# Peptides against a protein of PDB entry 4KTY, part 59

Target 1, 266 residues: chain A of PDB entry 4KTY
Amino acid sequence: YVLNDIGVIFYGEVNDIKTRSWSYGQFEDGILDTCLYVMDRAQMDLSGRGNPIKVSRVGSAMVNAKDDEGVLVGSWDNIYAYGVPPSAWTGSVDILLEYRSSENPVRYGQCWVFAGVFNTFLRCLGIPARIVTNYFSAHDNDANLQMDIFLEEDGNVNSKLTKDSVWNYHCWNEAWMTRPDLPVGFGGWQAVDSTPQENSDGMYRCGPASVQAIKHGHVCFQFDAPFVFAEVNSDLIYITAKKDGTHVVENVDATHIGKLIVTKQI

## One batch from the design tools (peptide; made by RFdiffusion4, then SolubleMPNN)

Design b2_p13_7_s4 (from b2_p13_7, 8 letters changed)
Fold by OpenDDE base, seed 3:
Structure b2_p13_7_s4 (fold): chain B 266 residues (1-266), chain A 13 residues (1-13)
Amino acid sequence: as target 1 above (266 residues)
Amino acid sequence: AFPAPPFAAPEDV
């Protein structure tokens, strides 16, 4: 989890699972120095740099460019004219070295690129880390732990009312650490995500959230446990918006989200 | 030639 510099990332759809190789390159020249530079740009104090809880949370913020001029600019509109298409990247090294030399955010990333760069960052700093892919991954944007799908009376989705979304797949990271700030048993793997999805206490960041806590439905523990829980376990709530302004729940699907969660062993 | 694009996309629910 720390020493392996080449990985495999799962992507595609649950019925057509695909794999992509990724070079983490955590031992390549200049990469550790770049990770230290990232923490310097975050204005992270020296005392916090030895704490994997603080480091992983700062990393989740700084691997994306939002708020803090971090490493990667995300793009999902299929317009990549001002940078490198997300699919062109094969590893973290070129991205991190470009960031260090230019001192500006690198264009462009999507979830697997964010996860790949974040995995390098964590491993460089001695934090065991892996990439996780969730198929049918929910994006809850109002923190209600459910996916509200609004339908017109004809059964079509009302895109104006429907704010929540489901990704065909999403990639994030798990980082291994003790959690002395949580009850006993909630250490080990922690979900952390650098893809900018939701604001967490003023910044686009996510985690560390205890995987054990999430698996047992404990969403009351820091950080961002409700959001991570929703990604893997949200119910789909189909709501018909009537012409009279009333809302009627037509159906609930508790099986769609988190259909498959997969990670490479190392 | 770039490999097949692994782009994530919103699902049609």
Scores: peptide ipSAE 0.093, ipTM 0.738, DockQ to the pose 0.079
Fold by OpenDDE base, seed 5:
Structure b2_p13_7_s4 (fold): chain B 266 residues (1-266), chain A 13 residues (1-13)
Amino acid sequence: as target 1 above (266 residues)
Amino acid sequence: AFPAPPFAAPEDV
């Protein structure tokens, strides 16, 4: 998990799982310097740089460009004219070296690019890390642990009212660490995500969230456990918005989200 | 030429 510099990222659809090779290159020239530079840009104190909890949280913020002029600009609109299309990247090294050289966010990334770069960052700093792909990954935008799907009376989705969304797949990272800030047993793998999805206490970041805590329904544990829980275990709540302004729950689907979570053991 | 785009997309639910 630390020493392997080449990986495989899972993507595609649950019924058509695809794999992409990714070069992490955590030992390549300039990569460690770039990781230190990232922490410098985050104004991270020296004492925190040895703490994987702080490092992974800072990394989750800084691998995306939002808030802090971090590494990658996300784009999902199929307009990549001012940079490199997300699909063109084959590894983390070129991205990190470009960031270090230009001192400006690199364009463009999507979830697997964010996860790839973040995996390099974590591994470079000696934190065991892996990429996780979740198929039918929920994005809860109001922290209610539900996917609220608003329907018109004709059964069509009301896109104006529906703020929550589901990705066909989403990639994030798990980082291995002790969690002395949590009860005993909630160390080990921690979910961390650098794809800018939601604001977490003032910045677009996510985690570390204890995988064990999430598995046991302990969403009260820092950091961002409710959000990560929702990504893998949200119920779809279908709500009909009536013409009179009333809302009626028509159906609940507890099986759609998080049907398959895939990671490679390296 | 780049390979077919592995883009994540919103699912229609």
Scores: peptide ipSAE 0.097, ipTM 0.740, DockQ to the pose 0.079
Fold by OpenDDE base, seed 1:
Structure b2_p13_7_s4 (fold): chain B 266 residues (1-266), chain A 13 residues (1-13)
Amino acid sequence: as target 1 above (266 residues)
Amino acid sequence: AFPAPPFAAPEDV
């Protein structure tokens, strides 16, 4: 998890799982220096740089360009004329070196690119890390732990009534650390995500969220456990929006989200 | 060379 500089990222569909090689390159020249530079750009106190909780949280913010001129600009519009298409990247090294050289955000990334770069960042700093892929990954926009699907009275979906969405797949990271700030047993793997999805206390960042806590339904522990829980375990709530403005729950599907979570075992 | 992964896309539910 620290020493492996080549990885595999899972993507595709739940019924057609695919893999892509990704070069993390955490030992390549200039990469550690770039990771230190990222923390410098974040204005991270030296006293915090040895704390994996703080480092992973800062990394989740800084690997995306939002808020802080971090490493990667996300794009999902299929228009990549002002940079590199997300699919063209094969590893973290070129991205990190470009960021260090230009001192400007690199264009463009999507979830696996964010996860790849973030994995390099974590490993460079001695934090064991892996990429996780979730198929049918929910994006809970209103922090209600459910995926709201609004229907018109005729049964047609009205996508304008909610910002909740489901991705065919999403990639994030798990980082290994102790959590002395949490109850005993909630150390180990922590979910962290650098793909800019939701605001967490003023910044586009996510985690560290205790995987053990989430697995046991504990979403009250810092950081961002409700959001990560929703990604993997949201119920689909089909709501009919009546003409009078009332909402009626028509159906609940508890099986659609998080059908498969995959990570490379080492 | 590995094929380019499909972009993540919204899933119909």
Scores: peptide ipSAE 0.053, ipTM 0.716, DockQ to the pose 0.079
Fold by OpenDDE base, seed 4:
Structure b2_p13_7_s4 (fold): chain B 266 residues (1-266), chain A 13 residues (1-13)
Amino acid sequence: as target 1 above (266 residues)
Amino acid sequence: AFPAPPFAAPEDV
């Protein structure tokens, strides 16, 4: 979880699982220096840099460019003419070195690129980390712990009525740490995510959220446990928007989200 | 060489 400089990222679909190699390169020249530079750009106090809770939270914010001119600009519109397509990256090294050299956000990333770079950042700083892929991953935009799917009266989906979405897959990270700020038993793996999805107390960041807490349905613990819970265990709520403006729940599917969560064993 | 992963995309539900 720290020493491996090459990893495997799972992607594709639940019925067609695919793997891609990713070079983390945490021991390559300039990479540790770049990770320190990232924390400097975040204006992180020196006293906080020894705390994996603070470091992972800052990393989740800084690996994306939003708010703070962090490492990667995300793009999902299939227009990559002003940078490198997300699929062209094969590892973290080129991205991090470009960021350090240019002192500007690097274009472009998607979830596995964010997760790859964030995994390098965590491992560079001695935090055991792995990438996790969730198939049928929910993005709860309104923090209601459900995935709202609006239907027209004809049964067709109206994607304009909600910002909630279900992704074919999503990649994030788990980082190993103690959680003295949580009850006993909720240390260990913590979900952290640098893909800019939702604002968390003023910044696009996510976690650390206790994996054990999430597995036991505890969403009251910091940080961002409701959002992470929703990613893996949202109910799909099919809502028909009537012409008179009323909403009718047509169906509830509690089995669709989080069909498979995969990570590499070490 | 590994094939480029497909872009993550919203699913039609």
Scores: peptide ipSAE 0.078, ipTM 0.725, DockQ to the pose 0.080

Design b2_p13_8_s1 (from b2_p13_8, 7 letters changed)
Fold by OpenDDE base, seed 4:
Structure b2_p13_8_s1 (fold): chain B 266 residues (1-266), chain A 13 residues (1-13)
Amino acid sequence: as target 1 above (266 residues)
Amino acid sequence: SPLSHVIPFPKPK
């Protein structure tokens, strides 16, 4: 998980799964230097750079440009003026080298681009890492572990009230590490995500969240376990907003989110 | 397309 410099990323629809090759290029000239530069820009203490928990959390924040002028600017509006369309990238090298050269965020990325660059970052620093794709991936924006779907009285979705959303697919990373800060058994793969989705204690970052903890419903463990849990296991809660302002739960769907989670094993 | 997008919620039954 640290030696392969080319990978495969799963994307598309759950009923039409597609793959994309991605060049991580962790051994290419200037890439390790750029990863160190990223940690420098984050003002990360030298003592913390040997701790995969701290490194992965910092990387989660710095691979996106929000908050700290990190590596990548996301764009999902199909307008990619002033930059490169997300689909044009074929690997991490050009992105990281551009960031190092310009010292400005690179435009533009989407989830697989963020995950690809983050995977390079982790592998460069000796952290085993892989990309995970989740189909029907939930975005819980209010940290209540569910998708709140507000309906009009006629049954149509109220887009103004409904803030939660579902991606057709979403990519994030899993990084292998021990978790001495957690109970025994919750080391191993940790979910980390550099795609800017939700604020975590003041920054757009996510993880490391213990995959084992999440699989067993332990969402109280740091970091961001509730958010990652929601991505893969949120129930859809259909709430009718009555004319008088009251809310009534009309239906619950526990099968819609996280239809398939895919990762490539070496 | 590799582009991700938000999908609409299904209508409740």
Scores: peptide ipSAE 0.572, ipTM 0.940, DockQ to the pose 0.930
Fold by OpenDDE base, seed 2:
Structure b2_p13_8_s1 (fold): chain B 266 residues (1-266), chain A 13 residues (1-13)
Amino acid sequence: as target 1 above (266 residues)
Amino acid sequence: SPLSHVIPFPKPK
């Protein structure tokens, strides 16, 4: 979780799971310096740099370019003319070194690229970390812990009203740390995510969210536990919008989200 | 391809 410089990332479809090799390169020349530079760009005080809670939260913000000109620009529209296609990256080293050299966000990444770079960042700073892949990963955009699917009278999805979405797969990270800010028993693995999905208290960041807390339904615990909970456990709520403006729940599916969660052991 | 994408919601039964 700290010493391995090459890893495997799971991706693809739940019924056709694939793996991709990823070079973390946390021991390569210039990588640690770049991680320190990232924290400098975040204007992180020295006192906080020894706290894995603060470091992982700052990392989740800074690995993406949003808000703070962080490391990676995401692109999901198949337009990569002004950079490198996400699929062309093979590891974190080139990305981090380019960021340090240019001092500008690197184009482009998707979830596994964000997770790969974030994993390098965490490991460089001595935080045990691993990548987690969730198939049928929900994106709750209104923080109600469910997928709100609005239907037309013909049964088709109303795309204008339906704002929530589901990824075929999504990658994030788990970082190992104690959580003195939480009740006893909620340390250990913490979910953190640098892929820009939702705003968390003013920035596109996510976590650390206690995996144990989420597993036991404690979504009130900081940070971003409701969002991470929804990614793996939200119900699909099918709602018909009547002509009179009323909403009626027609169906609930509790089996669609989070069909498989996979991580490679060290 | 490792590219991720949004999948459509299934139609309810």
Scores: peptide ipSAE 0.576, ipTM 0.941, DockQ to the pose 0.934
Fold by OpenDDE base, seed 3:
Structure b2_p13_8_s1 (fold): chain B 266 residues (1-266), chain A 13 residues (1-13)
Amino acid sequence: as target 1 above (266 residues)
Amino acid sequence: SPLSHVIPFPKPK
């Protein structure tokens, strides 16, 4: 999980799983220097740089450009006129070296690009890491652990009220570390995500969230366990918005989110 | 294409 510099990322549809090779290049010239530079830009204390909890959390913030002029600018509107289309990248090296050279965010990325670059960052710093793909990945925007789907009285979705969304697939990372800040048994793989999805205590970042804790339904543990839990396990709540402003739950679907979670064995 | 996208919610049953 540290030594391999080439990997495979799963993407596409749950019924048509596809793979893409990705060159992490954590051993390439200038990459370690760039990772250190990223932590410098984050103004991370030297004492914290040996702590994988702090490093992974900082990395999740800095791999995206939001808040702190981090590495990658995301784009999902199919307009990439001012940079490189996300699909054109084949690895992390060019992105990281461009960031180091220009000292400006690199355009553009989507989830697998963020995950690829983040994987390089983690591995480069000696943190075992892998990319995880979740098909039908939920984005809970109001931190209530469910997908709130608001319907008009005619059954159509009220787009103004419905803020939550679901990705056909989403990639994030798992990093291996001990969690002395958590109860025994919740170390090991920790979910971390650098794709800018939701604000976490002032910045677009996510994790580390204990995978074991999430598997056991524990969302009270730092960091961002509720969000990660929702990504893989949230229920769809269909709510009819009445003309008088009242809401009625009409249906619940507990099977839609997190249909398949895949990771490559390194 | 590796591009991700938001999928619409299914209609309730």
Scores: peptide ipSAE 0.582, ipTM 0.943, DockQ to the pose 0.930
Fold by OpenDDE base, seed 1:
Structure b2_p13_8_s1 (fold): chain B 266 residues (1-266), chain A 13 residues (1-13)
Amino acid sequence: as target 1 above (266 residues)
Amino acid sequence: SPLSHVIPFPKPK
């Protein structure tokens, strides 16, 4: 989880799982310096750099460019004219070294690129980390732990009212650490995500969220447990918006989200 | 392709 500098990332469709090789390169020249530079750009106190909770949270924020001119700019609109297409990257080293050299965000990434670079960052700093892929991954926009699908009276989805969405797949990271800030038993693997999805207390970041807590239905613990829970366990709630403004629940589907969660020991 | 995308919600059953 720390020593391996090459890995495999799962992607694609749940019924046609694909794998991609990714070079983490945490031991390559200049990479540790770049990770320290990232923390410097975040203005992270030296006293916090030994705390994996703080480091993983800062890394979650800084691997994406939003808010703080962090490492990677995301793009999901199939327009990559001002940088490198996400699919062209083969590892973290070129991205991190470009960031260090240019001192500007690198274009472009998607979830597996964010997860790959974040994995390098964590491993470089001695935090055991792995990449997790979730198929049919929910994006809860309003933190209510469900996918609210608003329907017109004719049964079509109202795209204006429906803010939640589902990815065919999404990648994030799990980092191993103790959680003295949580009840006993909720240490170990913590979900962290550098792909910019939702604002968390003023920044696009996510985690660390206790995997054990989430598995036991505890979403009240810091950080961002409700969002991570929703990614893997949201129910689809179909709501008909009547012309008179009333809402009626027409259907509930508890099987659509989180069809498969895959991780590999690297 | 490794590109991710938003998938449409299925019709309610």
Scores: peptide ipSAE 0.587, ipTM 0.944, DockQ to the pose 0.933

Design b2_p13_8_s2 (from b2_p13_8, 7 letters changed)
Fold by OpenDDE base, seed 3:
Structure b2_p13_8_s2 (fold): chain B 266 residues (1-266), chain A 13 residues (1-13)
Amino acid sequence: as target 1 above (266 residues)
Amino acid sequence: SPLPHVIPFPKPK
């Protein structure tokens, strides 16, 4: 998980899984320097740089440009003016070296690009890491652990009220570390995500969240366990909004989210 | 398409 500098990222549809190669290049010239530079830009104390919990959390914040002029600017509008389309990237090296050289955020990324760069960052710093793809990945917008689907009385979705959404797939990372800050048994793989999705205590970041904790429904453990849990296990709650402002739950679907989670052993 | 996309919620029932 640390030594492999080329990997595979899963994407596409759950019933038509596709793979793309990604060059992590953690051993390439200038990459370690860039990773250190990233932590410098984050103003991370030297004492914390040996702590994978702190490093992975900082990395999740800094790989995206939001808040702190981090590495990558996300774009999802299919108009990638003034930069490189997300699909054009084949690895982390060019992105990281451009960031180091320009000292400005690099345009543009989407989830697998964020995950690729983040994977390089983690592996470069000696943290075992892998990319995870979640099919039917929920984005809980209001932190209530469920997908709130508001329907008009005619059965159509009220797009104004419905803020939550589901991606056909989403990529994030898992990093291996001990979690002395958590009860015994919740170390190991930790979910971390650098794609800017939701604000976490003032910054667009996510994790580390104990995979074991999430698997057992423990969302009370730091960091961002509720959000990650929702990504893989939230229920769809269909709510009819009445004209008088009242809400009625019409249906609940507990099978839609997190249909498949895939990762490669390298 | 290699790009992820938001999928519509399925109709209830």
Scores: peptide ipSAE 0.607, ipTM 0.941, DockQ to the pose 0.908
Fold by OpenDDE base, seed 1:
Structure b2_p13_8_s2 (fold): chain B 266 residues (1-266), chain A 13 residues (1-13)
Amino acid sequence: as target 1 above (266 residues)
Amino acid sequence: SPLPHVIPFPKPK
């Protein structure tokens, strides 16, 4: 639920799983105020602040700095000048309080940092939430539910044509809520992700996507179900680019993506 | 390293 203020985040390799502690600190002084400030910066109407669907969607947008001067600036180039390296953070409190004090995005985060801060945000606002780690996590760049791997005729990967990628691990959140906007049975855990990955209807956000719907192959329901589905279950499609410009599917691998999904039991 | 990283695609099987 929302009671635990210290958590564990899984990371590393699928064959060498590691854990790190993370202090959510949702009860610390100034944290709830900061979460309300985040919603104020998002210009979220008061009527929507009691709706976990709207709150989690806004949170997924605002925990990252893109589009809206949100909480965290991501950095994946191993250069962390003018800020704190992602690995130096041990919890959400310092990040959120810095954001509130400076009124500027905090540098820097990566997936587990985004997930940690987002978890605090959700729990502060009374939404049960947990962090999920997916090993061999796909990033579908063109929203077709598959990893398109383009090969030269000699069998080498064409990096220019191949836009999709796979992370050794990726972290996001699941938030518990009813989904009256979806068919019966698709409430419960909803995938939400504040790590900026893809644009969703005009801004970098993701979810809430029904975990049950995705599990049963229903990706037609809001929000961003196709993207989340691809992260955990996309097939690898090996396509040979012929010299004449034609493409031929040579191989399909349905076992590579989403080898393990781990979360601390609530 | 605790940092996530992009892994290369395996050769077709």
Scores: peptide ipSAE 0.609, ipTM 0.942, DockQ to the pose 0.906
Fold by OpenDDE base, seed 5:
Structure b2_p13_8_s2 (fold): chain B 266 residues (1-266), chain A 13 residues (1-13)
Amino acid sequence: as target 1 above (266 residues)
Amino acid sequence: SPLPHVIPFPKPK
């Protein structure tokens, strides 16, 4: 989890799982220096750089360009004219070295690119890390642990009211660490995500969220456990908007989200 | 395609 510099990332459809190779290159020249530079740009205190909780949280913020001129600019509109298409990247090294050289965010990434670069960052700093792919991954935009699907009286989705969404797949990272800030038993794998999805206490970051805590429904444990929980376990709540302005829950589907979570064992 | 995409919600039962 720290020594393997070549990995496999799962993507595609849940019923047609695909893999792509990714070169993490954590031992390549300049990569460690770049990771240190990333923490410098984050103005991270030296005392915190030995704390994997702080490092992974800072990394989740800094691997994306939002808020802090971090490493990668995301693009999901199929317009990549001012950079490299996300699919063209084959590893983390070129991205990180470009960031270090230009001192400007690198264009462009999507979830697996963010996860790949973040994996390099974590492993480079001695934090065991792996990439996780979640199929039918929910994006809860209002932190209520539900996919709120608003329907018109005719049964069609009200796109104005329906803000939550589901990805066919989404990639994030799990980092191994103790969690002395949490009750005993909630160390180990922690979900962290550098893909900018939601604001977390002032900036686009996510985690570390205890996987064990999430498995046991302890979404109150820092950091961002509700969001990660929703990604893998939120219910679809179908709400009909009546003409009189009232909302009525008509259906609940607890089986749609998080159909499969896959990670490569190292 | 390696690109993820938003999938539509299934029709409610």
Scores: peptide ipSAE 0.612, ipTM 0.942, DockQ to the pose 0.910
Fold by OpenDDE base, seed 2:
Structure b2_p13_8_s2 (fold): chain B 266 residues (1-266), chain A 13 residues (1-13)
Amino acid sequence: as target 1 above (266 residues)
Amino acid sequence: SPLPHVIPFPKPK
Protein backbone atom coordinates (compact mmCIF):
# COMPACT_ATOMS: atom_id res chain seq x y z
CA TYR B 1 0.00 0.00 0.00
CA VAL B 2 3.03 2.26 0.20
CA LEU B 3 5.76 0.55 -1.82
CA ASN B 4 3.92 -0.30 -5.04
CA ASP B 5 4.47 2.42 -7.62
CA ILE B 6 2.20 0.87 -10.26
CA GLY B 7 -1.41 0.04 -9.65
CA VAL B 8 -4.65 -1.13 -11.19
CA ILE B 9 -7.84 0.90 -11.30
CA PHE B 10 -11.19 -0.80 -11.85
CA TYR B 11 -13.72 0.88 -14.12
CA GLY B 12 -16.43 0.19 -16.68
CA GLU B 13 -19.76 -1.48 -15.98
CA VAL B 14 -20.62 -3.68 -13.03
CA ASN B 15 -21.34 -6.57 -15.39
CA ASP B 16 -18.25 -5.89 -17.51
CA ILE B 17 -15.52 -4.87 -15.11
CA LYS B 18 -12.36 -3.52 -16.69
CA THR B 19 -8.96 -2.57 -15.37
CA ARG B 20 -6.42 0.06 -16.32
CA SER B 21 -2.85 0.42 -15.22
CA TRP B 22 -1.82 3.56 -13.36
CA SER B 23 1.72 4.60 -12.52
CA TYR B 24 1.78 6.27 -9.10
CA GLY B 25 5.51 6.97 -9.22
CA GLN B 26 5.80 8.06 -5.59
CA PHE B 27 9.56 7.41 -5.70
CA GLU B 28 10.26 9.29 -8.92
CA ASP B 29 12.42 12.40 -8.83
CA GLY B 30 10.53 15.52 -7.85
CA ILE B 31 7.35 13.78 -6.72
CA LEU B 32 7.93 14.01 -2.96
CA ASP B 33 8.99 17.62 -3.43
CA THR B 34 5.76 18.26 -5.30
CA CYS B 35 3.67 16.67 -2.55
CA LEU B 36 5.35 18.93 -0.02
CA TYR B 37 4.72 21.85 -2.35
CA VAL B 38 1.02 20.93 -2.43
CA MET B 39 0.88 21.17 1.35
CA ASP B 40 2.76 24.47 1.17
CA ARG B 41 0.18 25.83 -1.26
CA ALA B 42 -2.52 24.73 1.17
CA GLN B 43 -0.71 26.76 3.84
CA MET B 44 -0.71 23.73 6.07
CA ASP B 45 1.15 24.26 9.31
CA LEU B 46 4.09 22.01 10.07
CA SER B 47 2.45 20.43 13.11
CA GLY B 48 -0.48 19.21 11.05
CA ARG B 49 1.70 17.56 8.43
CA GLY B 50 2.37 14.67 10.78
CA ASN B 51 -1.32 13.99 11.29
CA PRO B 52 -2.78 11.67 8.61
CA ILE B 53 -6.29 12.93 9.40
CA LYS B 54 -5.34 16.49 8.53
CA VAL B 55 -3.07 15.48 5.65
CA SER B 56 -5.71 13.33 3.97
CA ARG B 57 -8.38 16.01 4.38
CA VAL B 58 -6.09 18.69 2.96
CA GLY B 59 -5.12 16.34 0.16
CA SER B 60 -8.74 15.72 -0.75
CA ALA B 61 -9.12 19.47 -1.17
CA MET B 62 -5.84 20.22 -2.91
CA VAL B 63 -5.80 17.44 -5.51
CA ASN B 64 -8.73 19.24 -7.13
CA ALA B 65 -8.29 22.78 -8.38
CA LYS B 66 -11.53 24.17 -6.93
CA ASP B 67 -11.30 26.74 -4.15
CA ASP B 68 -7.52 26.73 -3.80
CA GLU B 69 -5.85 26.39 -7.21
CA GLY B 70 -5.06 22.78 -6.46
CA VAL B 71 -3.58 20.16 -8.76
CA LEU B 72 -6.28 19.03 -11.20
CA VAL B 73 -9.10 20.71 -13.08
CA GLY B 74 -12.03 18.41 -13.62
CA SER B 75 -13.91 18.34 -16.90
CA TRP B 76 -16.98 16.30 -17.73
CA ASP B 77 -18.23 18.08 -20.86
CA ASN B 78 -15.98 16.35 -23.42
CA ILE B 79 -14.18 19.62 -24.16
CA TYR B 80 -10.46 19.34 -23.48
CA ALA B 81 -8.98 21.82 -25.94
CA TYR B 82 -6.80 23.60 -23.40
CA GLY B 83 -5.17 20.56 -21.88
CA VAL B 84 -4.91 16.79 -21.85
CA PRO B 85 -8.04 14.64 -22.12
CA PRO B 86 -8.58 12.71 -18.87
CA SER B 87 -8.29 9.39 -20.70
CA ALA B 88 -4.82 10.23 -21.99
CA TRP B 89 -3.13 10.21 -18.59
CA THR B 90 -1.32 7.01 -17.63
CA GLY B 91 0.00 8.00 -14.24
CA SER B 92 0.51 10.67 -11.60
CA VAL B 93 4.08 11.72 -12.36
CA ASP B 94 3.48 13.94 -15.38
CA ILE B 95 0.53 15.62 -13.69
CA LEU B 96 2.36 16.39 -10.46
CA LEU B 97 5.54 17.55 -12.20
CA GLU B 98 3.53 19.84 -14.46
CA TYR B 99 1.78 21.29 -11.44
CA ARG B 100 5.08 21.94 -9.70
CA SER B 101 6.65 23.47 -12.79
CA SER B 102 3.77 25.67 -13.92
CA GLU B 103 2.40 26.36 -10.42
CA ASN B 104 -1.04 26.29 -12.04
CA PRO B 105 -3.79 23.67 -12.02
CA VAL B 106 -3.36 20.89 -14.59
CA ARG B 107 -6.09 20.14 -17.14
CA TYR B 108 -7.91 17.75 -17.12
CA GLY B 109 -9.06 15.00 -14.78
CA GLN B 110 -12.01 12.81 -13.91
CA CYS B 111 -12.56 10.50 -10.94
CA TRP B 112 -9.89 7.88 -11.67
CA VAL B 113 -7.33 10.59 -12.45
CA PHE B 114 -8.13 12.37 -9.20
CA ALA B 115 -7.91 9.07 -7.36
CA GLY B 116 -4.61 8.19 -9.02
CA VAL B 117 -2.97 11.48 -8.15
CA PHE B 118 -4.41 11.41 -4.64
CA ASN B 119 -3.08 7.89 -4.15
CA THR B 120 0.40 9.09 -5.08
CA PHE B 121 0.08 11.99 -2.67
CA LEU B 122 -0.94 9.76 0.23
CA ARG B 123 1.66 7.07 -0.41
CA CYS B 124 4.39 9.63 -0.94
CA LEU B 125 3.68 10.99 2.52
CA GLY B 126 3.77 7.54 4.10
CA ILE B 127 0.03 7.01 4.40
CA PRO B 128 -1.12 3.54 3.29
CA ALA B 129 -3.65 4.13 0.55
CA ARG B 130 -5.61 2.33 -2.12
CA ILE B 131 -8.07 3.22 -4.85
CA VAL B 132 -11.64 2.02 -4.50
CA THR B 133 -14.19 1.74 -7.30
CA ASN B 134 -17.88 1.82 -6.48
CA TYR B 135 -20.31 0.68 -9.15
CA PHE B 136 -23.68 2.41 -9.17
CA SER B 137 -22.25 5.21 -7.09
CA ALA B 138 -24.82 7.69 -5.85
CA HIS B 139 -24.36 11.44 -5.77
CA ASP B 140 -26.62 12.90 -3.12
CA ASN B 141 -26.74 16.63 -3.66
CA ASP B 142 -29.18 17.62 -0.93
CA ALA B 143 -27.64 15.73 1.99
CA ASN B 144 -30.65 13.61 2.92
CA LEU B 145 -28.95 10.22 2.44
CA GLN B 146 -31.34 9.12 -0.29
CA MET B 147 -31.86 9.40 -4.02
CA ASP B 148 -34.98 11.47 -4.56
CA ILE B 149 -36.51 10.47 -7.87
CA PHE B 150 -39.47 12.58 -8.89
CA LEU B 151 -41.91 11.01 -11.32
CA GLU B 152 -44.44 12.43 -13.71
CA GLU B 153 -47.94 11.02 -13.69
CA ASP B 154 -47.00 8.82 -16.64
CA GLY B 155 -44.20 7.24 -14.62
CA ASN B 156 -41.32 8.98 -16.36
CA VAL B 157 -38.65 10.74 -14.37
CA ASN B 158 -39.09 14.47 -13.97
CA SER B 159 -35.59 15.64 -14.83
CA LYS B 160 -36.30 19.17 -13.68
CA LEU B 161 -37.16 18.13 -10.15
CA THR B 162 -34.76 15.18 -9.90
CA LYS B 163 -31.33 16.52 -9.02
CA ASP B 164 -29.66 13.47 -7.51
CA SER B 165 -27.73 11.20 -9.86
CA VAL B 166 -25.93 7.88 -10.07
CA TRP B 167 -22.60 7.18 -11.75
CA ASN B 168 -22.05 3.83 -13.40
CA TYR B 169 -18.78 3.85 -11.48
CA HIS B 170 -16.87 6.26 -9.27
CA CYS B 171 -13.35 6.05 -7.86
CA TRP B 172 -12.10 7.37 -4.55
CA ASN B 173 -9.41 6.44 -2.05
CA GLU B 174 -9.10 4.69 1.26
CA ALA B 175 -6.32 5.68 3.62
CA TRP B 176 -5.20 3.72 6.67
CA MET B 177 -4.93 5.61 9.94
CA THR B 178 -5.94 5.69 13.56
CA ARG B 179 -8.86 7.92 14.50
CA PRO B 180 -8.33 9.19 18.03
CA ASP B 181 -11.02 11.77 17.31
CA LEU B 182 -13.59 8.97 16.99
CA PRO B 183 -14.72 6.26 19.39
CA VAL B 184 -12.64 3.11 19.69
CA GLY B 185 -13.00 0.79 16.73
CA PHE B 186 -13.39 3.32 13.95
CA GLY B 187 -9.79 3.61 12.90
CA GLY B 188 -8.36 1.66 9.98
CA TRP B 189 -9.47 2.38 6.44
CA GLN B 190 -10.87 5.87 5.90
CA ALA B 191 -12.66 6.97 2.75
CA VAL B 192 -11.24 10.14 1.18
CA ASP B 193 -12.21 11.65 -2.16
CA SER B 194 -10.52 14.40 -4.16
CA THR B 195 -13.01 14.45 -7.03
CA PRO B 196 -14.98 17.66 -6.53
CA GLN B 197 -18.55 16.57 -5.85
CA GLU B 198 -19.98 18.45 -2.87
CA ASN B 199 -18.95 21.31 -0.65
CA SER B 200 -17.77 20.20 2.78
CA ASP B 201 -17.55 23.00 5.31
CA GLY B 202 -16.53 25.54 2.71
CA MET B 203 -14.42 23.53 0.28
CA TYR B 204 -14.77 20.75 -2.25
CA ARG B 205 -13.30 17.91 -0.24
CA CYS B 206 -14.40 14.64 1.30
CA GLY B 207 -13.20 12.61 4.26
CA PRO B 208 -11.62 11.02 6.04
CA ALA B 209 -14.76 9.02 6.74
CA SER B 210 -14.39 5.83 8.76
CA VAL B 211 -15.21 2.81 6.63
CA GLN B 212 -16.27 0.95 9.77
CA ALA B 213 -18.55 3.81 10.73
CA ILE B 214 -20.13 3.81 7.28
CA LYS B 215 -20.50 0.04 7.38
CA HIS B 216 -22.41 0.24 10.64
CA GLY B 217 -24.46 3.32 9.80
CA HIS B 218 -22.68 5.79 12.04
CA VAL B 219 -23.14 8.77 9.77
CA CYS B 220 -22.71 11.29 12.58
CA PHE B 221 -18.93 10.78 12.66
CA GLN B 222 -16.61 13.27 10.98
CA PHE B 223 -15.82 13.78 8.20
CA ASP B 224 -18.49 13.63 5.52
CA ALA B 225 -19.84 10.26 6.61
CA PRO B 226 -23.36 11.09 5.37
CA PHE B 227 -22.12 11.78 1.84
CA VAL B 228 -19.97 8.65 1.66
CA PHE B 229 -22.78 6.58 3.15
CA ALA B 230 -25.13 7.84 0.46
CA GLU B 231 -22.62 6.94 -2.27
CA VAL B 232 -22.71 3.28 -1.29
CA ASN B 233 -26.00 2.70 0.50
CA SER B 234 -28.68 5.28 -0.33
CA ASP B 235 -32.18 4.11 -1.11
CA LEU B 236 -33.97 5.13 -4.28
CA ILE B 237 -37.12 6.98 -3.28
CA TYR B 238 -39.64 7.30 -6.09
CA ILE B 239 -41.92 10.27 -5.51
CA THR B 240 -44.92 11.27 -7.56
CA ALA B 241 -45.69 14.95 -7.63
CA LYS B 242 -49.45 15.35 -7.68
CA LYS B 243 -51.18 18.18 -9.50
CA ASP B 244 -52.18 19.66 -6.17
CA GLY B 245 -48.52 19.94 -5.19
CA THR B 246 -48.46 17.02 -2.79
CA HIS B 247 -45.77 14.34 -2.93
CA VAL B 248 -46.47 10.65 -2.59
CA VAL B 249 -43.81 7.97 -2.20
CA GLU B 250 -44.65 5.24 -4.68
CA ASN B 251 -41.66 2.95 -4.32
CA VAL B 252 -38.40 2.41 -2.47
CA ASP B 253 -35.43 0.48 -3.87
CA ALA B 254 -32.73 -0.37 -1.36
CA THR B 255 -30.66 -2.53 -3.74
CA HIS B 256 -29.71 -0.22 -6.60
CA ILE B 257 -26.84 1.78 -5.12
CA GLY B 258 -23.42 0.36 -4.35
CA LYS B 259 -23.76 -2.90 -6.24
CA LEU B 260 -20.05 -3.62 -6.03
CA ILE B 261 -17.08 -2.03 -4.32
CA VAL B 262 -13.71 -3.30 -5.51
CA THR B 263 -10.08 -2.55 -4.82
CA LYS B 264 -6.75 -4.18 -5.53
CA GLN B 265 -5.12 -5.75 -2.54
CA ILE B 266 -1.73 -4.09 -2.08
CA SER A 1 -14.41 4.24 -23.01
CA PRO A 2 -12.96 4.71 -19.57
CA LEU A 3 -15.17 7.71 -18.90
CA PRO A 4 -17.77 7.33 -16.19
CA HIS A 5 -21.27 8.42 -17.03
CA VAL A 6 -24.51 9.18 -15.28
CA ILE A 7 -26.96 6.33 -15.60
CA PRO A 8 -30.70 6.87 -15.68
CA PHE A 9 -32.82 5.72 -12.79
CA PRO A 10 -34.82 2.59 -13.49
CA LYS A 11 -38.55 2.94 -13.72
CA PRO A 12 -40.27 1.47 -10.71
CA LYS A 13 -42.16 -1.74 -11.34
Scores: peptide ipSAE 0.601, ipTM 0.940, DockQ to the pose 0.926

